Peptides against a protein of PDB entry 6TME. Designs and how they scored, part 20

Target 1, 324 residues: chain A of PDB entry 6TME
Amino acid sequence: NRLKRAYIALQAWKKAFYSDPFNTAANWVGPDVCSYKGVFCAPALDDPSVLVVAGIDLNHADIAGYLPPELGLLTDVALFHVNSNRFCGVIPKSLSKLTLMYEFDVSNNRFVGPFPTVALSWPSLKFLDIRYNDFEGKLPPEIFDKDLDAIFLNNNRFESTIPETIGKSTASVVTFAHNKFSGCIPKTIGQMKNLNEIVFIGNNLSGCLPNEIGSLNNVTVFDASSNGFVGSLPSTLSGLANVEQMDFSYNKFTGFVTDNICKLPKLSNFTFSYNFFNGEAQSCVPGSSQEKQFDDTSNCLQNRPNQKSAKECLPVVSRPVDCS
Target 2, 324 residues: chain A of PDB entry 6TME as posed
Amino acid sequence: NRLKRAYIALQAWKKAFYSDPFNTAANWVGPDVCSYKGVFCAPALDDPSVLVVAGIDLNHADIFGYLPPELGLLTDVALFHVNSNRFCGVIPKSLSKLTLMYEFDVSNNRFVGPFPTVALSWPSLKFLDIRYNDFEGKLPPEIFDKDLDAIFLNNNRFESTIPETIGKSTASVVTFAHNKFSGCIPKTIGQMKNLNEIVFIGNNLSGCLPNEIGSLNNVTVFDASSNGFVGSLPSTLSGLANVEQMDFSYNKFTGFVTDNICKLPKLSNFTFSYNFFNGEAQSCVPGSSQEKQFDDTSNCLQNRPNQKSAKECLPVVSRPVDCS

## One batch from the design tools (peptide; made by RFdiffusion4, then SolubleMPNN)

Design b1_p9_5_s2 (from b1_p9_5, 4 letters changed)
Fold by OpenDDE base, seed 1:
Structure b1_p9_5_s2 (fold): chain B 324 residues (1-324), chain A 9 residues (1-9)
Amino acid sequence: as target 1 above (324 residues)
Amino acid sequence: MTEAEKEKS
């Protein structure tokens, strides 16, 4: 029966614990898996008279261990939340049997290896959180073909380019921050219809920002800081009617920061420090508004404090990158 | 760090 399979899985998992500081699995004894701490049962979708393990919540349990292949026996699990533990190893391919997976949160662990492609096998997945791990290699393009509400990839070891398929994403939140991504932001980014928050912080991204960013009408947070972006800010950024937080700091941007950007109607914070901007509109000057915060520090601006020296600026400002 | 980068609790 399904609960017997769940028992086998959960006992195998308990055996895979190296440390359980809060004794979370102390009551994981006997066949009544629905009484186990962090295990949640519900009526099966196919038969309401059958009770199944529908969810796991071991968040913040500080458990050290690994995910054994027997977890693939938890075929009725739709919610798998095990964040803020010390689980190591890889996500087992046997989890492909969890066809009801809806939310998968393995964030804040010690998982390694490539992107867990098993997540791509779940047809109903809506939430994917794999941030704060040691996942490495390429991001599979197929991740953005899924109808995800959120995609959290930040604080890993992912490398290579952002897939062109990003424009197909229906996610409201996507994080790439603190990885090793390289190359340009795909022009297809402007097709992300539901995007509210996107962060690229602390990667090795380069090239010009695509003009298509200005099509992200619903974006409230856009952070591209700590990369290698070049050229001017796209004039199309004036289309970001709902942006509240915008950060382009710690790049190699040049040119003029325009009124059309700094006067965005919902803009509350705009950071463009640590670049090579050689001019800004009066509306971009820190202190020019009580409702908006700006940071223009460490650019090539005239008559502003805390700017780069002429010696630092001249080699870059004199050779502006044409993004046209 | 943006709100999007924060740990889910």
Scores: peptide ipSAE 0.051, ipTM 0.811, DockQ to the pose 0.312
Fold by OpenDDE base, seed 4:
Structure b1_p9_5_s2 (fold): chain B 324 residues (1-324), chain A 9 residues (1-9)
Amino acid sequence: as target 1 above (324 residues)
Amino acid sequence: MTEAEKEKS
């Protein structure tokens, strides 16, 4: 009986709670699991006459505890939303049995360990949110082989390079922000045909920006701020016909910020502050447009306020990195 | 607010 298995799982989970400040699991008593707060039942896909646990929503419950292996008995769960809790430990490998998993949100918790590779076992997964945790180690390349709509990885402890498989991703939103990713952005990034928003903020990424970024025609948000990027901005960025928000601040970029970038048709905000740019087009000057906001602060620009000293600029500007 | 900034709920 599926509901009996669900009962075993949910009772094991209740036992794994260390704190339930809102008494969310207070009604988690008895066999009627469909009446449990945060538990949602639906007809089974294979038999409409059978009621199954199809979803969990414990968002914002501030529950402290862990995910016990018995959660693998919730084989009919397609929606698992447990964000903004204090769950700790690892994501159980037993969740591989949840083959209907569609949305998995464990964001804003205290999960640790490597990337939860069990998420890769779910054939129908469309939404993955693991942000604001303590996940560490390498990002598995296979994550981008999945047909995901969104991938939220920000505010973790992920290390190593971004996989070249990123170009295979069908995701509209991908966040890498506030991790420890290193190396270059893969050239395959330009193959992300559905990408709208990508955020690299606050990593240890380096090297030149790949020219292939300019192929991201659907991108509305591109944030590469607070990294170690070098060289000039690719001229191919003129291809970002839909970009609205662009941030390259707090890097080591050099060269000239061109009209072709600053005149992008949908550009609303372009921040390129805290770099080593030694020139900008008139269209890039803050206040040059009423429709666009620019920030050129703390570069090596002449006749602009709040720039770096010649002493700071000269060593970097005189040794431009060739990205060719 | 961008979609990347939004919390899924």
Scores: peptide ipSAE 0.054, ipTM 0.819, DockQ to the pose 0.261
Fold by OpenDDE base, seed 3:
Structure b1_p9_5_s2 (fold): chain B 324 residues (1-324), chain A 9 residues (1-9)
Amino acid sequence: as target 1 above (324 residues)
Amino acid sequence: MTEAEKEKS
């Protein structure tokens, strides 16, 4: 019965392929779905004597097509990996029936529409990768109420603000990069307990960095480059005891880059170029350390190469944003 | 590009 439903689903999906350059679905013939390329069977959790389709892996198959609603018949699938294809359209709401979904990777495709809210219906979801698509609109706040290990949202068309619920996330990796997010980083960010990597690159984020960033003691990568952030760097950044890669480049930051930031014990790369910083500690100067790399290019620093002109600096530096 | 931005392989 379960394999018959899987057969119906997989045959419907094969019909939804417009192009299969590697003939990945060439063997998708007949009722033996467990022999299909990229289809993986396992004993059912509720009955070990029953074989079910537990996983799909079509990564890097360059398949053009769409996801038909019949995929909702794959009720035993826990792993769904279809990255690096040319799938288009929307994620079917019928996938809500896949209650065992554990890892969902649809990255590097041509998916469109709003955030796939069907992902929020999966109680056991641990990994969500929807990056490199054309998803748009608001990020639902409920995404951060999920007990996810990783949340990959980068390279989409998401807009609006980052939800305040971000502080509830238990994810080790979160990417917002290359979207259309706006507003401030929520102060609740400091409540993220397991965060190792967070990337905000290339959005329309603005305002002051919240002081609460300094509470992210397990962060190894913090990239906020290519936004509209203003004000001084929070002094609390001295609390980032494990940060290795830090990037604040291509913003509108002002003030002084302190020793306490540049002397962070695990810091290997700190880029703060293309801002309006008017001073830096000696420990922040490129070439001051053999173990650390710094970039101070295109700021308002005195006696440093490749800085902005006084004409560019004066209007901004003379009107520092007070973040207090 | 950070490692987190790269596609999962």
Scores: peptide ipSAE 0.050, ipTM 0.819, DockQ to the pose 0.311; fails the geometry check
Fold by OpenDDE base, seed 5:
Structure b1_p9_5_s2 (fold): chain B 324 residues (1-324), chain A 9 residues (1-9)
Amino acid sequence: as target 1 above (324 residues)
Amino acid sequence: MTEAEKEKS
């Protein structure tokens, strides 16, 4: 009986709770698991006459505990939403049995260990949110082979390079922010077909921006701030016909910020502060447009306020990195 | 913080 297995799983999970401040699991008593708070039943896909546990929603329950292996008995779960809790430990490998997994949200918890590779085993996964945890190590390249709509990785401890497989992603939103990613942005980034938002904030990324970024025609948000990027902005950024928010602040960029970038047709906010730019087009000057906001603070610009000193600028500006 | 970085509601 599927519900009997679900009962075993849910009772094991209840036992794995260290704290349940809102008494969310208080009614998790007896065999009627479909009445459990945060447990949702639906007709099974293979037999509509059979009721199964199809979803878990424990969002914002502030539950402290861990995910026990017995959760692998929830084989009919397609939606697993447990964000904003205090769950710790690792994502159980037994969750590989949840072959219907469609949305997996474990964000804003205390999960540790490597990337939960069990997520890669789910053939129908569309939404993956693991942000605001303590996941560490390498991002598996295979994540981008998944047909995901969204990939939220931000605010973790991921390290190493961004996989070149990123270009295979069909995700509209991808976040890398606030990790320990290093190396260059892969040139394959330009192959992302459905990308709307990509965020690299606050990593250890370096090198030149790949020219292929300019192929991201559907991007509305591109944030590469707080990294170690060098060189000039690619001229191909003029291809970002739909970009609204663009941030390159807190890097080591040099060169000239061109009209072709600042006149992007949908651009509403362009921040390029805290770099070593030595020139900007008039269209890039803050206050030059009513429709666009620019920030050129703390560069090496002449006749602009709040710029770096000549002493700070000269060593960098005189030795521009050639990205060609 | 971008909208993409915010917690899912």
Scores: peptide ipSAE 0.052, ipTM 0.811, DockQ to the pose 0.310

Design b1_p9_5_s3 (from b1_p9_5, 6 letters changed)
Fold by OpenDDE base, seed 4:
Structure b1_p9_5_s3 (fold): chain B 324 residues (1-324), chain A 9 residues (1-9)
Amino acid sequence: as target 1 above (324 residues)
Amino acid sequence: MSVAEEEKS
């Protein structure tokens, strides 16, 4: 009996709650699990005459607790949304039994440990949100082999390099922001054919930007701010025909910011402040356009306000990194 | 600049 298994799972979960400030689980009593707040039933895919628990939505419930292994009994769950709670511990390996998992959102919790590799076991997963947790260690390269629409990893403790398999991703949105990622952006990034938004903010990424970024024809948001990138901006960035928001601020970039970048047809905001650029085209100057916003603050530009001193600029500008 | 990192479902 599938609903009986669901009852066992949900009662085990209720027992695992340390605090339920909104009394979300107050009605989690008795065998009628389909009446439980935040529990959604639907006809089973294999037998439409059988009702099963197909979804969980406990978003914004501020529940403190953990995910017990008995949640693996919810074998018909396709939607698991528990964001903005205070759940702690690890994601149970028993969730590998949830083979219909389609959307998994555990964002804004207190989860710890390595990347939840159980997410890799779900063949039909399309949405993965684990942001705003305390996940740590390496990102498994296999995450990008999955046919995901969105991958939210930001605000965690992930470290090491970004896997080269990123180029295999079909995701429209990928966030790496506010982790401890290091190394270079893989050259395979240009193969992300469906990418619209990618965010690298606030990591320890370094090296030159790969020329292959210019192949991201569908990207509307590209944010690489607050890293350790060096060298000049790739000339191939002129290929970003749909970019609207671009941020390279708080890096160690050098060289000249060209017309080809600042005149991108859909560019609305381009921030390249807090670098070591020693020149910019007139089209890059803040106030040069009514349709575009630029920030050139704290570079090594001549005849511009709020620039770095010659003492700060000279040692960096005189030793440009060759990215060729 | 990106809204994706701040947006909640």
Scores: peptide ipSAE 0.036, ipTM 0.767, DockQ to the pose 0.291
Fold by OpenDDE base, seed 2:
Structure b1_p9_5_s3 (fold): chain B 324 residues (1-324), chain A 9 residues (1-9)
Amino acid sequence: as target 1 above (324 residues)
Amino acid sequence: MSVAEEEKS
């Protein structure tokens, strides 16, 4: 039966624990898997008379170990939350059998290898959190074909470009932060619907910001800091009617920071420090508003404190990148 | 700045 399969899976997993500092699996004894700490049972969707393991929650258990292939026997699991552990190795391909997977959180672990493509096999997946791991290689473009509400990829070792398929995403939150992504932000970004927060911080992204960013009218957080972006800020950023937090710091931007950006109606914090901007509107000056915070530190601005030297500015400012 | 980056499920 389904619970017998779950028992086999959970006992295999317990054997795969190297350390359980909180004794989370101490009660993982006997056939009554529904009594196991962090194991949640519910009536099966196909037969309400059958009790199945529908969820795992081992968040913050600090368990060291790996995910054994026997976890593929947990075929009724829709919620898999195992964040803030010390699980290592790869995500088992056998998890493809978990066709009801709805929320998958393996964040804050020690997982390695390529993107867990098994996540792409789950037809009903809505939440994917793989942040704070050691996943590497390319991000599969198919990830953005999924009807996900949230995509957390930050603090990994992902490389290569951001897929053009990003525009197909319906996610409200997407994080790319603290990876090794390179290339330009795809122009298709403007096609993202329902996007509220997007974070690119701390990558190797370059080129000009696409004008299509201005189409993201529901974005509240836009962070592109600590990259290699060049050129001027797109004038279309005036379309970010709901942006509250915006960060372009630690890039190679040039040109003039306009009123249309600094006067965005919901803008609370705008950081454009550590660039090569050679001018700013009065509305962009730190202290010009009590409702908005600005940081213009370490640019090429005249009559502002804490700016770069003329020697540092001249080579960059005199050769502006044309983004047209 | 990023709430999304620090969010815990």
Scores: peptide ipSAE 0.037, ipTM 0.777, DockQ to the pose 0.286; fails the geometry check
Fold by OpenDDE base, seed 1:
Structure b1_p9_5_s3 (fold): chain B 324 residues (1-324), chain A 9 residues (1-9)
Amino acid sequence: as target 1 above (324 residues)
Amino acid sequence: MSVAEEEKS
């Protein structure tokens, strides 16, 4: 019975393919769905004597098509990996029936529409990858209430602010890069207890960096480049004991880059180029360390190469933003 | 810079 439902779903999906350049679905014929390429069966959790479709892996198949609503019949699927295809349209709401969903990867496709809120309905979801699509609109705050290990949102069309609920996230990796997010980074960010990597690259984020970033003790990668951030770097960044890569380039930061930041014990790369910093500690100077790489290009630093002109600097540096 | 940003697998 379960495999019959799976057959219906998979045949509907095959019909929804516009192009299958690698003939991935060529063997998707007949009732033996467990033999289908990219379909993986396992014993059902509720009855080990019953075989069910537990996973889909169509990664890198370059398939053009859409996800039909009949995919909701795949009620035993825990792993759904269909990255690097040309699937278009929206994520079907019928996928709410896939209550065992554990890993959902639809990255590198042509999906459109709002955030797929159906992902929020999956109680056991641990991995969500929707990057490299055309998803748009606001990010639902409930995404960070989920017990996710990784949240990949980069390279989409998401707008609005980062939800305050971000602090509730237990994810080790979160990517916001290359969207249209605006507003400030929430102060609650410091509550992300398991965060290792966070990427904000290439958004419309603004305001001051919250001091609470310094509470991210486990962060190894912090990239806030290519935004509209202002003010000085928080002094609390000295608390980032495990940060290895840090990028604040292409913003509107001002002030002095301190020793306490540049001497972070695990810091290997620190890029703060293309800002309006008017001073840096000697430890921040490129070439000052063999173990650390710095880039101070295109700031308002004195006696450094490749800096902005006084004409460009003076209007900004003379009016520092107070983040206190 | 971020490895996580670029990986697709």
Scores: peptide ipSAE 0.037, ipTM 0.771, DockQ to the pose 0.352
Fold by OpenDDE base, seed 5:
Structure b1_p9_5_s3 (fold): chain B 324 residues (1-324), chain A 9 residues (1-9)
Amino acid sequence: as target 1 above (324 residues)
Amino acid sequence: MSVAEEEKS
């Protein structure tokens, strides 16, 4: 009996709660699991006459606890939304039995350990949100082999390089922000077909920006701020025909910010502050456009306010990194 | 600036 298995799982989970401040699981009593708060039943895909637990939604329940291995008995669950809780520990490997997993949101919790590789076992996964946790270590390259619509990794402890497999991703939204990623952005990034938003904020990324970024024709948000990028902005950025929000602030960029970038047709905000740019086109000057906002603060620009001192600029500007 | 970071299911 599938509901009996679900009952076992849910009771084990209730037992794993340390705190349930909203009494979310107060009604988690008895065999009628479909009446449980945050538990949603639907007809089974293989037999419409059978009712199964198809979804969990415990978002914003502020529950403290862990995910017990018995959750692997929830074999019919396609939607697992438990964000904004205080769940700790690791994601159980027993969740590999949840072969129908479609959306997995464990964001805003206290999960630890390596990337939850169990997510890679779900053949139908489309949405992965693990942001705002304490996941650590390497990002598995295989994550980008999956046909995901969204990949939220931000605000974790991931380390090492961004996998070259990123170019295989079909995701529209990918966040790397606020991790410990290092190395260069892979050149394969330009192969991302459906990318709309990508965020690299606040990592240890370095090197030159790959020219292939300019191939991201559908990108609307590109944020690479607060990293260690060097060199000039790629001239190929003129290819970002749909970019609206672009941020390169708080890096070590040098060179000239060109008209071709600042005149991008859909550009609304372009922040390139806190770098070492030594020139900008007139179209890049803050206040030059009513439709576009620019920030050129704390660069090495002449005749602009709030720039770095000559002492700070000279040693960097005089030794530009050649990205060719 | 980043909208993507704030999206939730």
Scores: peptide ipSAE 0.038, ipTM 0.778, DockQ to the pose 0.242; fails the geometry check

